# Peptides against a protein of PDB entry 4KTY: the designs that were tried, part 54

Target 1, 266 residues: chain A of PDB entry 4KTY
Amino acid sequence: YVLNDIGVIFYGEVNDIKTRSWSYGQFEDGILDTCLYVMDRAQMDLSGRGNPIKVSRVGSAMVNAKDDEGVLVGSWDNIYAYGVPPSAWTGSVDILLEYRSSENPVRYGQCWVFAGVFNTFLRCLGIPARIVTNYFSAHDNDANLQMDIFLEEDGNVNSKLTKDSVWNYHCWNEAWMTRPDLPVGFGGWQAVDSTPQENSDGMYRCGPASVQAIKHGHVCFQFDAPFVFAEVNSDLIYITAKKDGTHVVENVDATHIGKLIVTKQI

## One batch from the design tools (peptide; made by RFdiffusion4, then SolubleMPNN)

Design b2_p13_3_s1 (from b2_p13_3, 7 letters changed)
Fold by OpenDDE base, seed 5:
Structure b2_p13_3_s1 (fold): chain B 266 residues (1-266), chain A 13 residues (1-13)
Amino acid sequence: as target 1 above (266 residues)
Amino acid sequence: SSLSYEIPFPKPK
């Protein structure tokens, strides 16, 4: 097993796959110290720092700035005042070193930036990790494993009722670890995500969710398996809101979400 | 562009 300090991240559109180089720099000066500092800021007990389950979950929370003054502030509104545009970053080192120096969240990131920094964090701490890109990635807002699209009687989307959304692409991480907290066979790759999407038991974090468990439909296994499952395998449920307040399912599309999942094998 | 964005849902059949 070889840990690369430079990687490739897939992005763009499903019909126009693009790649970008990303320098993880897990061996660069100050990076390990910064990763330890991140865990210190999370007030993580020393006893838990050797447990990849706890470390990856804490990392998923701390790589984003929400809740805990973590590493990165996300921005998706094309306004990057008082910071660096997400596309300007080329690696994790500058971000992590800035965080360590300023002790304030770094602006700004999007999914691949979060995934890049998180990948550095995991690898720096000896956890095998890779980045996964999912095209047509669902964001399930209420953990019901489906995309609820509410329509007016005229067929237009009711934006007030429709809370779920779909990314053109989304990046997250997979971390390799045993899962003694789960039944036998559900170790190995675990999905973890530091992009702030949903609140998980009080914090914007995600995972570790067993890839094997999700693959076999065991969405009840901790952590956040329903959300990760929905990202790659949710159906679109078109629901017409009638004037009398009743809802009727008009259509189901099981082909829209998770059109392509790409990762570089380690 | 490297930017991610939310895409609209397709029109129902």
Scores: peptide ipSAE 0.588, ipTM 0.937, DockQ to the pose 0.907
Fold by OpenDDE base, seed 3:
Structure b2_p13_3_s1 (fold): chain B 266 residues (1-266), chain A 13 residues (1-13)
Amino acid sequence: as target 1 above (266 residues)
Amino acid sequence: SSLSYEIPFPKPK
């Protein structure tokens, strides 16, 4: 989880699982320096740099460009004219070195690119880390632990009211650490995500969220456990918005989200 | 395709 510099990332569709190789390159020249530079750009105190909880949280913020001129700019509109298409990247090294050289966010990434770069960052700093892929990954936009699907009276989805969405797949990271800030038993793997999805207490970041806590339905523990829980376990709530402003739940689907969660043990 | 994308919600049962 720390020593391997090449990995496999799962992607594609749940019924057609695909893998791609990714070079993390945490031992390549300039990469450690770049990771330190990232923490410098984040204005992270030296005293916190030895704390994997703080480091992983800062990393989740800084690997994306939002808020803080971090490493990667995401793009999901199939227009990549001003940079490199997300699919063209084969590893973290070129991205991180470009960031260090230009001191500007690198274009462009999607979830596996964010996860790949973040994995390099974590491993480079001695934090055991792996990439996790979730198929049918929910994006809870309003932090209510469910997918709110608003329907017109004719049964069509009201796209204006429906803010939540589902990814065909989404990649994030798990980092291994103790959690002295949590009750005993909630250390180990912690979910962290650098893909900019939701604002977490002022910036686009996510985690560390205890995998054990989430697995047992404990969403009250820091950080961002509700969001991560929702990614893998949200119910689809079909709601008809009436003209009088009332809402009627028409249907609930508890099987759609989080159809498969997979990771490679390295 | 390697790209991630938002998928439409299924019709309610």
Scores: peptide ipSAE 0.578, ipTM 0.936, DockQ to the pose 0.918
Fold by OpenDDE base, seed 2:
Structure b2_p13_3_s1 (fold): chain B 266 residues (1-266), chain A 13 residues (1-13)
Amino acid sequence: as target 1 above (266 residues)
Amino acid sequence: SSLSYEIPFPKPK
């Protein structure tokens, strides 16, 4: 999981799955130096740089530009006038080298770009890592582990009240490590995400969250297990706001989120 | 398209 410098990322729609090649280039000239530079910019203590828990958490923060002038600026509004469209990138090398050279965030990325660059970062530092794609990926914005869909009396969605959302697909990373900070059995694959979605204890980062913990519903384990759990397992809760101010649950759909989770073995 | 986007919630059945 650290030797392959070219990978495949799944994207598109659940009923029309697509793949794209991505060059990680963790062995290319200047890439390791750039990864070290990223940790320097994060002001990461030397003592923590050998700890994959700390490294992956710092990486999840620094691969995005929010909070700390990290590597990539996200854009989802189809306006890319001041940079490169997310779809134009073919690998991590150009992005990381541009960041190192300019010392400014690189424009622009979306989830697979963030995941690609983050995968390079992890592998470059000797952490086994892979990219995971989740179709119908939930974005829980109020940390209640469900998608709250507020409806008008006519059955239409109230967009003002409904803040949760669902991505057609979302990419994040899984990193392999032991978790001595968790009970036995919750090491192994850990979900980490550098796409800026939610604030986690003061900055846009996510993970490491134990995949085993999430799989077995242990959302109380650090880090960000509730958010990752919600991405793959949230129920849709349809709520009608009555004129008297009361809320009534009209329907629950437990099948909509996380329709397919795929990754490629390496 | 390779772009990710938010999809609308389905209407309840």
Scores: peptide ipSAE 0.584, ipTM 0.937, DockQ to the pose 0.921
Fold by OpenDDE base, seed 4:
Structure b2_p13_3_s1 (fold): chain B 266 residues (1-266), chain A 13 residues (1-13)
Amino acid sequence: as target 1 above (266 residues)
Amino acid sequence: SSLSYEIPFPKPK
C-alpha cells in the first residue's frame, strides 16, 4: 500500500474554488523521525502510540504550538515579520525539519498549513488521512451548536457581543480508524483538526470525531463532535439585544454554514 | 487570496 506524497488542497471562496499543491513528504529523510519526536515532546506513553485514536488526538494538539510548544504557530493578522508567511509554504517537509532542528514552534501557519502538516504526521504513522475543506465554516466558541449573531436595535451586528465567526473556508483532516469506544457503525473516517480554534478538555485540539455520527446528528460521542457538527451545520441565530437587556431572536438561517465540503478518497 | 479569513455575517432578513 502506497500513499501519495503530493496532494491537492482546496481553498478560496465557494464561488471561486481554488486548488494548491501540497507536498506531504512522508517518505522524505527525517520526517518519520520528526513525527516520532513530536510524540516524544507530547510525552505520549509508548502503549498509546499504536492506537490511532490516541495518536490522532495527540497529533491534533501537537501540530499547533499552543499549550505544548508544538509544531506550528498560527497567524491571521497579516503580520508575519518573525517567520514565514503561511502562503509561502509548499509542503510539510521544511516545517517538520525546522521544528526538529530548532526544537521550537515554526512560524507561521493557517488552516491548510496545519492540515498539510497534520496529514503528513498521520500518514507517517500509518493512519490513512485526507484533508477536508469546508466553505462557510462556522467557529462556535461557546459549544451551543449555533452561530449567535447579536444585533443592535438598528439591525447592525454588535461585534463586541458576537463572538462566533465564520471562515470563508477552513481545512481539517479525516483519519481512517476503527472506533471500538463507539457503537458499531461509527468507525471509518474521523474528523481531526490541528488548527487551534477551541479548547478541548484543557488543550487546543479537536477529534477524533466520527464523521458518520456527525452526518446523522449524533453529537454525544467523543471527541469534540459538537464542535465539528457546528462547523458544518450551525444555524445562524440573529438575536436583537434590547436596551432593557432582553434578547429576542429575530431570524434563523439554516442555509449559510457548510455550503460545500470537498475531499478526496484515499 | 489563499489566506483564510473571517467573513461578515449576512444582513438579517
Scores: peptide ipSAE 0.576, ipTM 0.934, DockQ to the pose 0.912

Design b2_p13_3_s2 (from b2_p13_3, 7 letters changed)
Fold by OpenDDE base, seed 2:
Structure b2_p13_3_s2 (fold): chain B 266 residues (1-266), chain A 13 residues (1-13)
Amino acid sequence: as target 1 above (266 residues)
Amino acid sequence: SPLPYVIPFPKPK
């Protein structure tokens, strides 16, 4: 999981899965230096640089530009006038080298670009890593582990009240490490995400969250297990707001989120 | 297009 410098990222629809090639280039000239530079910009203590828990958490923060002038600026409004459209990138090398050269955030990325660059970062630093694509990926914005869908009396969604959303697909990373900070059995693959989605204890980052913990519903384990759990296992809660101000749950759908999670073996 | 998009919630049946 650290030797392959070219990968495949899954995207598209759950019933029409697509793949795109991505060059990680962790062995290319200047890439390791850039990864070290990223940790320098994060002002990461030397003592923590050998700890994959700390490295992956710092990486999840620094691969996005929010908070700390990290690597990539996200753009989801289809306006890319001051940079490169997310779809134009073919790998991590150009992005990382531009960041190192300019010392400014690179424009622009979306989830698979963030995941690609983050994968390079992790592998470059010797952390086994892979990209994971989740179809029907939930974005819980109020940390209650469910998708709250508010309905009008006619059954239409109230867009003003409904703040949670679902992506047709979302990409993040899994990194392999031991978790001595967790009970035994919760090491192994850890979900980490550099796409800026929600604030985690003061900055836009996510993970490492134990995949085993999430799989068995242990959302109390650090870091960001509730958010990752919600991405793959949130129930849709349909709520009707009555005229008297009361809320009534009309329906619950436990099958909509996380229809398929795929990754490529290497 | 590789761009992800927000899908609308299905209406409850």
Scores: peptide ipSAE 0.615, ipTM 0.942, DockQ to the pose 0.911
Fold by OpenDDE base, seed 5:
Structure b2_p13_3_s2 (fold): chain B 266 residues (1-266), chain A 13 residues (1-13)
Amino acid sequence: as target 1 above (266 residues)
Amino acid sequence: SPLPYVIPFPKPK
């Protein structure tokens, strides 16, 4: 989880799983220096740099460019002018070295690119880390642990009211650490995500969220457990908007989200 | 394609 500098990232469809190679390159020249530079740009106190909780949270913020001129600019509109298409990247090294050299965010990334770079960052700093792919990954935009699907009376989706969405797949990271800030038993793998999805207390960041806590429904544990929980376990709530303005729950589907979670074990 | 995409919600029963 720390020594491997080449990895495999799962993507595609749940019924047609695909893999792509990714070079993490945590031992390549300049990469450690760049990771330290990232923490410098985050103005992270030296006292916190030995704490994997703080490091992983800062990393989740800084690997994306939002808020803090971090490493990667995301693009999801299929327009990649003035940069590199996300699919063209094959590893973390070129991205991190470009960031260090230019001192400007690198264009462009999507989830697996963010996860790849973040994995390098974590492993480079001695934090065991892996990439996780979730198929049918929910994006809860209001932290209510549900996919709220609003329907017109005719059964069509009201796109104006329906803000939540589901990705065919999404990648994030899990980092191994103790969690002395949580009750006993909630250390181990922690979900962290550098893909900018939701604002978490002022920054686009996510985690560390205890995987064990999420598995046992403890969504109150810091950080961002509700969001991660929703990604893998939210129910689809079909709500009919009546003409009189009232809302009625018509159906609930508890099987749609998080159909498969895959990670390379070595 | 490696690009993820937003999938439409299934129609309710």
Scores: peptide ipSAE 0.617, ipTM 0.943, DockQ to the pose 0.895
Fold by OpenDDE base, seed 1:
Structure b2_p13_3_s2 (fold): chain B 266 residues (1-266), chain A 13 residues (1-13)
Amino acid sequence: as target 1 above (266 residues)
Amino acid sequence: SPLPYVIPFPKPK
């Protein structure tokens, strides 16, 4: 989880799982220096740099360019002008070295690119880390732990009212650490995500969220446990918007989200 | 496609 400098990222469809090679390159020249530079840019004090909780949270913020001129600019418009298409990257090294050299955010990334770079960052700093792929990954837009699907009276989805969405797959990271800030038993793997999805207390970041806590339905613990929980376990709530302005729950589907969570043991 | 995409919600059962 720390020493392996190449990896495999799972993607595609839940019924047609595909793998993509990714070179983390945490031992290549300039990479550790770049990771330290990232923490410098975040203005992270020295005392916090020894704390994997703080480091992983800072990393989740800084691997994306939002808010703080971090490493990667996300793009989902399929144009990717003025940069490199996300699919062209094969590893973290070129991205990190470009960031260090130019001192400007690198274009462009999507979830697996963010996860790849974040994995390198964590491993460089001695934090065991792996990439996780979630199929049918929910994006809860209003932090209510459910997918709110608003239907017209004709049964069609009201796209204006429906803000939540589901990705066919999404990648994030899990980092291994103790959590003395949480009750006993909630250490171990912590979900962290550098793909800019939702604002977390002022910045686009996510985690660390205790995987064990989430598995047992505990979403009250820091950080961002409700969002991560929703990604893997939210119910689909079908709500009919009546012409009279009333909302009626017509159906609930508890099986659609988080159909498969895959990670490679490294 | 290697790119993730937003899937439409299924019709309610």
Scores: peptide ipSAE 0.612, ipTM 0.942, DockQ to the pose 0.899
Fold by OpenDDE base, seed 3:
Structure b2_p13_3_s2 (fold): chain B 266 residues (1-266), chain A 13 residues (1-13)
Amino acid sequence: as target 1 above (266 residues)
Amino acid sequence: SPLPYVIPFPKPK
């Protein structure tokens, strides 16, 4: 989880799982310096740089360009004219070195690119880390732990009212650490995500969220456990919005989200 | 496709 500099990222469809190689390159020249530079740009105190909780949280913020001119600019509009298409990247090294050289965010990334770069960042700093792929990954837009699907009276989805969405797959990271800030038993793997999805207490970041806590339905523990829980376990709530402003729950589907979570063991 | 995509919600049962 620290020594391997080449990995495999799972993607595609839940019933047609695909893999792609990714070169983390945490031992390549300039990469450690770049990771330190990232923390410098984040204005992270030296005293916190030895704390994997703080480091992983800062990393989740800084690997994306939002808020702080971090490493990667995301693009999901299928137009990549001003940079490199997300699918063209094969590893973290070129991205990180470009960031260090230009001192400007690198274009462009999507979830697996963010996860790849973040994995390099974590491993480079001695934090055991792996990439996790979640199929049928929910994006809870309003932090209520459910997918709110608003229907017209005719049964069609009201796209204007429906803000939540589901990705066929989404990648994030898990980092191994103790959690002395949490009750005993909630250390180990912690979910962290650098893909900018939702604002977390002022900036686009996510985690560390205890995997054990989430697995057992404990969403009250820092950081961002509700969001991560929703990604893997939210119910679909079908709501008919009546003309009078009232809402009626028509159906609930508790099986749609988080159909498979997979990660490489090495 | 290598790119993730937003899947439409299924129709309710």
Scores: peptide ipSAE 0.617, ipTM 0.943, DockQ to the pose 0.890

Design b2_p13_3_s3 (from b2_p13_3, 8 letters changed)
Fold by OpenDDE base, seed 1:
Order: structure tokens, then C-alpha cells, then sequence
Structure b2_p13_3_s3 (fold): chain B 266 residues (1-266), chain A 13 residues (1-13)
């Protein structure tokens, strides 16, 4: 999880799983220097640079350009003017070297690009890391651990009232570390995500969230466990808004989200 | 497509 410089990223549909190669290049010339530069741009204290908890959290913030002029600008509008389409990237090296050279955010990325670059960052700094793909990945935008689906009287979904969404797939990272800040048993793999999705205590970042804690329903531990939990396990709550202002839950579906989570084993 | 896409919610069962 540290030595491999070429990886595989899963994407596509749950019933049509696809793979793409990604060159992490953590040993290529200039990459370590760039990772250190990223931490410098984050103004990270030297005392914290040896702590994988702090490093992974800073990385989740800095791999995206939001808030801090980090590495990658996301784009989801299928235009990609003034940059490189996300699908054109084949690895992390060109992105990181461009960032280091230009000292400006690189355009453009989407989840697997963010995950690829973040994986390089983590591995380069000696943190075991892997990319994880979640199919039917929920985006809970109101922090209630559920997908709120509002229905019209005819039973159709009200797309204006329904703000939550589900991606066919989403990629993030897991980083291996001890968590002395958490109860015993919640070390090991920690979910971290550099794709800018939600604000976490003032900036677009996510994690480290204990995978073991989330697996056992413990979402009270730092960082961002509720959000990650919702991505993989949120229930669909079908709600009818009545004229009197009351909300009636019509149905609950606990099987729709997080149908498959996959990662490379080697 | 390589790109992620937003899925529509199914009708309730």
C-alpha cells in the first residue's frame, strides 16, 4: 500500500464495473518535494507533519483547490474550459508537478482524479493508502444521515425539495494509521476524501474517519464519520409534505445506498 | 462514460 506506484481504480456502474490504471508515481523526481510543498502551502506546523492523522486531514483539504488554493480544481459541468478534462489524466505525476511549477491549482479533476492524487500524497509521505470506490454513493447535504426524498401527491419525486443525491459511483481513500485519539479498536483503515463535497469545520475536507467505527455504527468520533456513514449506509426516506406543513414518511429503503464497496487488494 | 453521474431516486416500494 506504499510501494506500489501503479494502481487500479474501479468505476462505472454497479452492474458494469470498470477499471482504469492510475500511475501514482510517488517515487518520481520532484513528487516528494511537491508533497512537502503542499504541506507548506497549508502552513502546516512542522511538529504535525509526522502525525498521519494531521497529515491526512490536511491532505484531504489541500488536494482540492477550495479554500486554500490547493492542488486540483473540480469540474462537473462537462465543459472543462481552460484546462484538462478529468478523463484525460493517467496519473498523479503530471498534476503534482504542474502544481509545483505553476503554484496554482490544476484544472480539472473529479472524484477518481482527486483520489489518485491524494493516494500519491499519502503514499509519498509513508502513509499506507488505497482508493475505495463506493457504488450508489449517497451525498447527504443536510447532515441527517439519510436521503430525504420528497414526494408529490402523485407519488413522483419533487426534485426541487429533494436536495440529497446519489452518485452511481464515488471514489475516496483509506489510510492506515493508529488512532490514539479514539477508543481502542478504531485504528486501522481511516476514510479520507479530497473531493470537495461538504464543509468540515470550516473547509472542504473529510476524515480521517475510522472505518471500524463506521462499520459498527459509531459516528460520534472525529472526523466526519456521519458524512462517510451516510455515503455508504444512509436510508432512503420518502416523505410527503402535507398542505398543513406536516411531513409524513411514506417509505424507507435501507438497501439502496452503498451496494458495493471495492478496492484493490494488492 | 468514465464520469460519475447522479442517479434518479426510485419510486418507493
Amino acid sequence: as target 1 above (266 residues)
Amino acid sequence: SDLPSVLPFPKPK
Scores: peptide ipSAE 0.566, ipTM 0.931, DockQ to the pose 0.891
Fold by OpenDDE base, seed 2:
Structure b2_p13_3_s3 (fold): chain B 266 residues (1-266), chain A 13 residues (1-13)
Amino acid sequence: as target 1 above (266 residues)
Amino acid sequence: SDLPSVLPFPKPK
């Protein structure tokens, strides 16, 4: 989880799982220096740099360019004229070295690119880390732990009212650490995500959220447990908007989200 | 494609 500099990232569809190699390169020349530079850009206190909770949370924010001129600019509109298409990246090294050299955000990334770079950052700083792929990954937009699907009278989805969405797959990271800020038993693997999805206390970041807490439904535990819980376990709530403006729940599906969560065991 | 995509919601049964 720390020493392996080449990994495998799962992607594709749940019924057609694919893998791609990713070079983390945490031991390559200039990479450690770049990771330290990232923490410098975040203005992280030296005392906090030895705390994996703080480091992983800062890394979650800084691997994306939003808010703080971090490492990667996300793009999901299939327009990559001013940089490198997300699919063209094969590892973290070129991205991190470009960031260090230019001192400007690197274009462009999507979830697996964010996860790859974040994995390098964590491992480089001695935090055991792995990439996790969730198939049928929910994006809860209004922080209510459910997918709110608004339907027209004809049964079609009202796209204007429906703000929540589901990805065929999404990648994030798990980092291993103790959690003295949580009750006993909720250390170990912590979910962290550098793909900018939702604002968390003023910044686009996510985690660390205790995997054990999520598995047991403890969404009150810091950080961002409700969002991570929703990604893997939210119910689909089908709501019909009546002509009089009232909303009626017509159906609930508790089986659609989080069909498969996979990671390479190394 | 390597790209993730937003899935349509299934029609309620």
Scores: peptide ipSAE 0.551, ipTM 0.926, DockQ to the pose 0.929
Fold by OpenDDE base, seed 3:
Structure b2_p13_3_s3 (fold): chain B 266 residues (1-266), chain A 13 residues (1-13)
Amino acid sequence: as target 1 above (266 residues)
Amino acid sequence: SDLPSVLPFPKPK
């Protein structure tokens, strides 16, 4: 998980899984220097740079440009006039080297690009890491661990009230580390996500969240376990918004989110 | 398409 410099990222639809090659290039010239530069830009203390918990959390913040002029600017509006379309990237090296050279955020990325660059960052710093693709990935907007779908009285979705959303697929990373800050058994793979989705204690970042903890329904552990849990296990809550302003839960679907989670071995 | 997309919510059962 550290030695491979080329990987495969899963994407597409759950019923039509696709793969794309991604060059991580963690051993390429200038990449380690760039990763150190990223931590410098984050003003990360030297004492913390050997701690994979701190490094992965900082990385999740810095791989996206939000808050801190990090590596990648996301764009989801199909307008990429001021940079490179996300689909044009084939690896992390060009992105990281451009960031190092320009000292400005690189345009543009989406989830798999963020995950690719983040994977390089982690591996470059000696943290075993892999990319994970979640199909039917929930984005909980209000941190209540559920997808709140508001319906008009006629049964149509109230788009104004419905803030939560579901991606056909979303990519993030898992990083291997011990978690002495958590109870025994919750080390190992930790979910980390650099795609800017929700604010976590002042920054757009996510993780490390213990995969084992999440699998056991423990969302009380740092960091961002509730959000990651919601991505893979949120219930759909259908709520009718009545004209008088009252809300009534009409249906619950516990099977829609997180239909498949895929990662490449090694 | 390479791009992820937001899925519409299924109609309530």
Scores: peptide ipSAE 0.564, ipTM 0.929, DockQ to the pose 0.916
Fold by OpenDDE base, seed 5:
Structure b2_p13_3_s3 (fold): chain B 266 residues (1-266), chain A 13 residues (1-13)
Amino acid sequence: as target 1 above (266 residues)
Amino acid sequence: SDLPSVLPFPKPK
């Protein structure tokens, strides 16, 4: 999980899984230096740079440009005129070296690009890491562990009230580390996500969230366990907005989110 | 397409 400099990222649809090659290039010239530079830009104390909990959390913040002029600018509006389309990237090296050279955020990324760059960052710093793809990945925007789907009385979705969304797929990372800050048994793989989705205590970052904790429903464990839990296990809550302004739960679907989670073993 | 996309919610049963 540290030595491989070429990887595979899963994408596409749950019933039509596709793979793409990604060059992590963690051993290429200038990449480690760039990772150190990223931590410098984050003003991370030297003493914390050996702590994978702190490093992965900082990385999740700094791989995206939000808040801190981090590495990648996300774009989801199909407008890439002022940079490189997300699909054009084939690896982390060009992105990281461009960031180091220009000292400005690189345009543009989406989830797999963020995950690819973040994977390089983690591996460069000796943290075992892998990319995870979740199909039917929920985006809970209010951290209530639900996909709140508001319906008009005619049964149509009220797009103004419905803020939560579901991606056909979303990529994030898992980093291997001990978690002495958590109860025994919740070390190992930790979910971390550099795609800017939600604010976490002042910054667009996510994790590390214990995968074991998530699996056992321990959403109170730091960091961002509720959000990660929601990505893989949210219920769809269909709520009808009545004319009088009241809301009534009409239906619940517990099977829609997190249909498949895929990661490469090596 | 390699781009992720927002899925429409299924119609409630």
Scores: peptide ipSAE 0.569, ipTM 0.929, DockQ to the pose 0.911

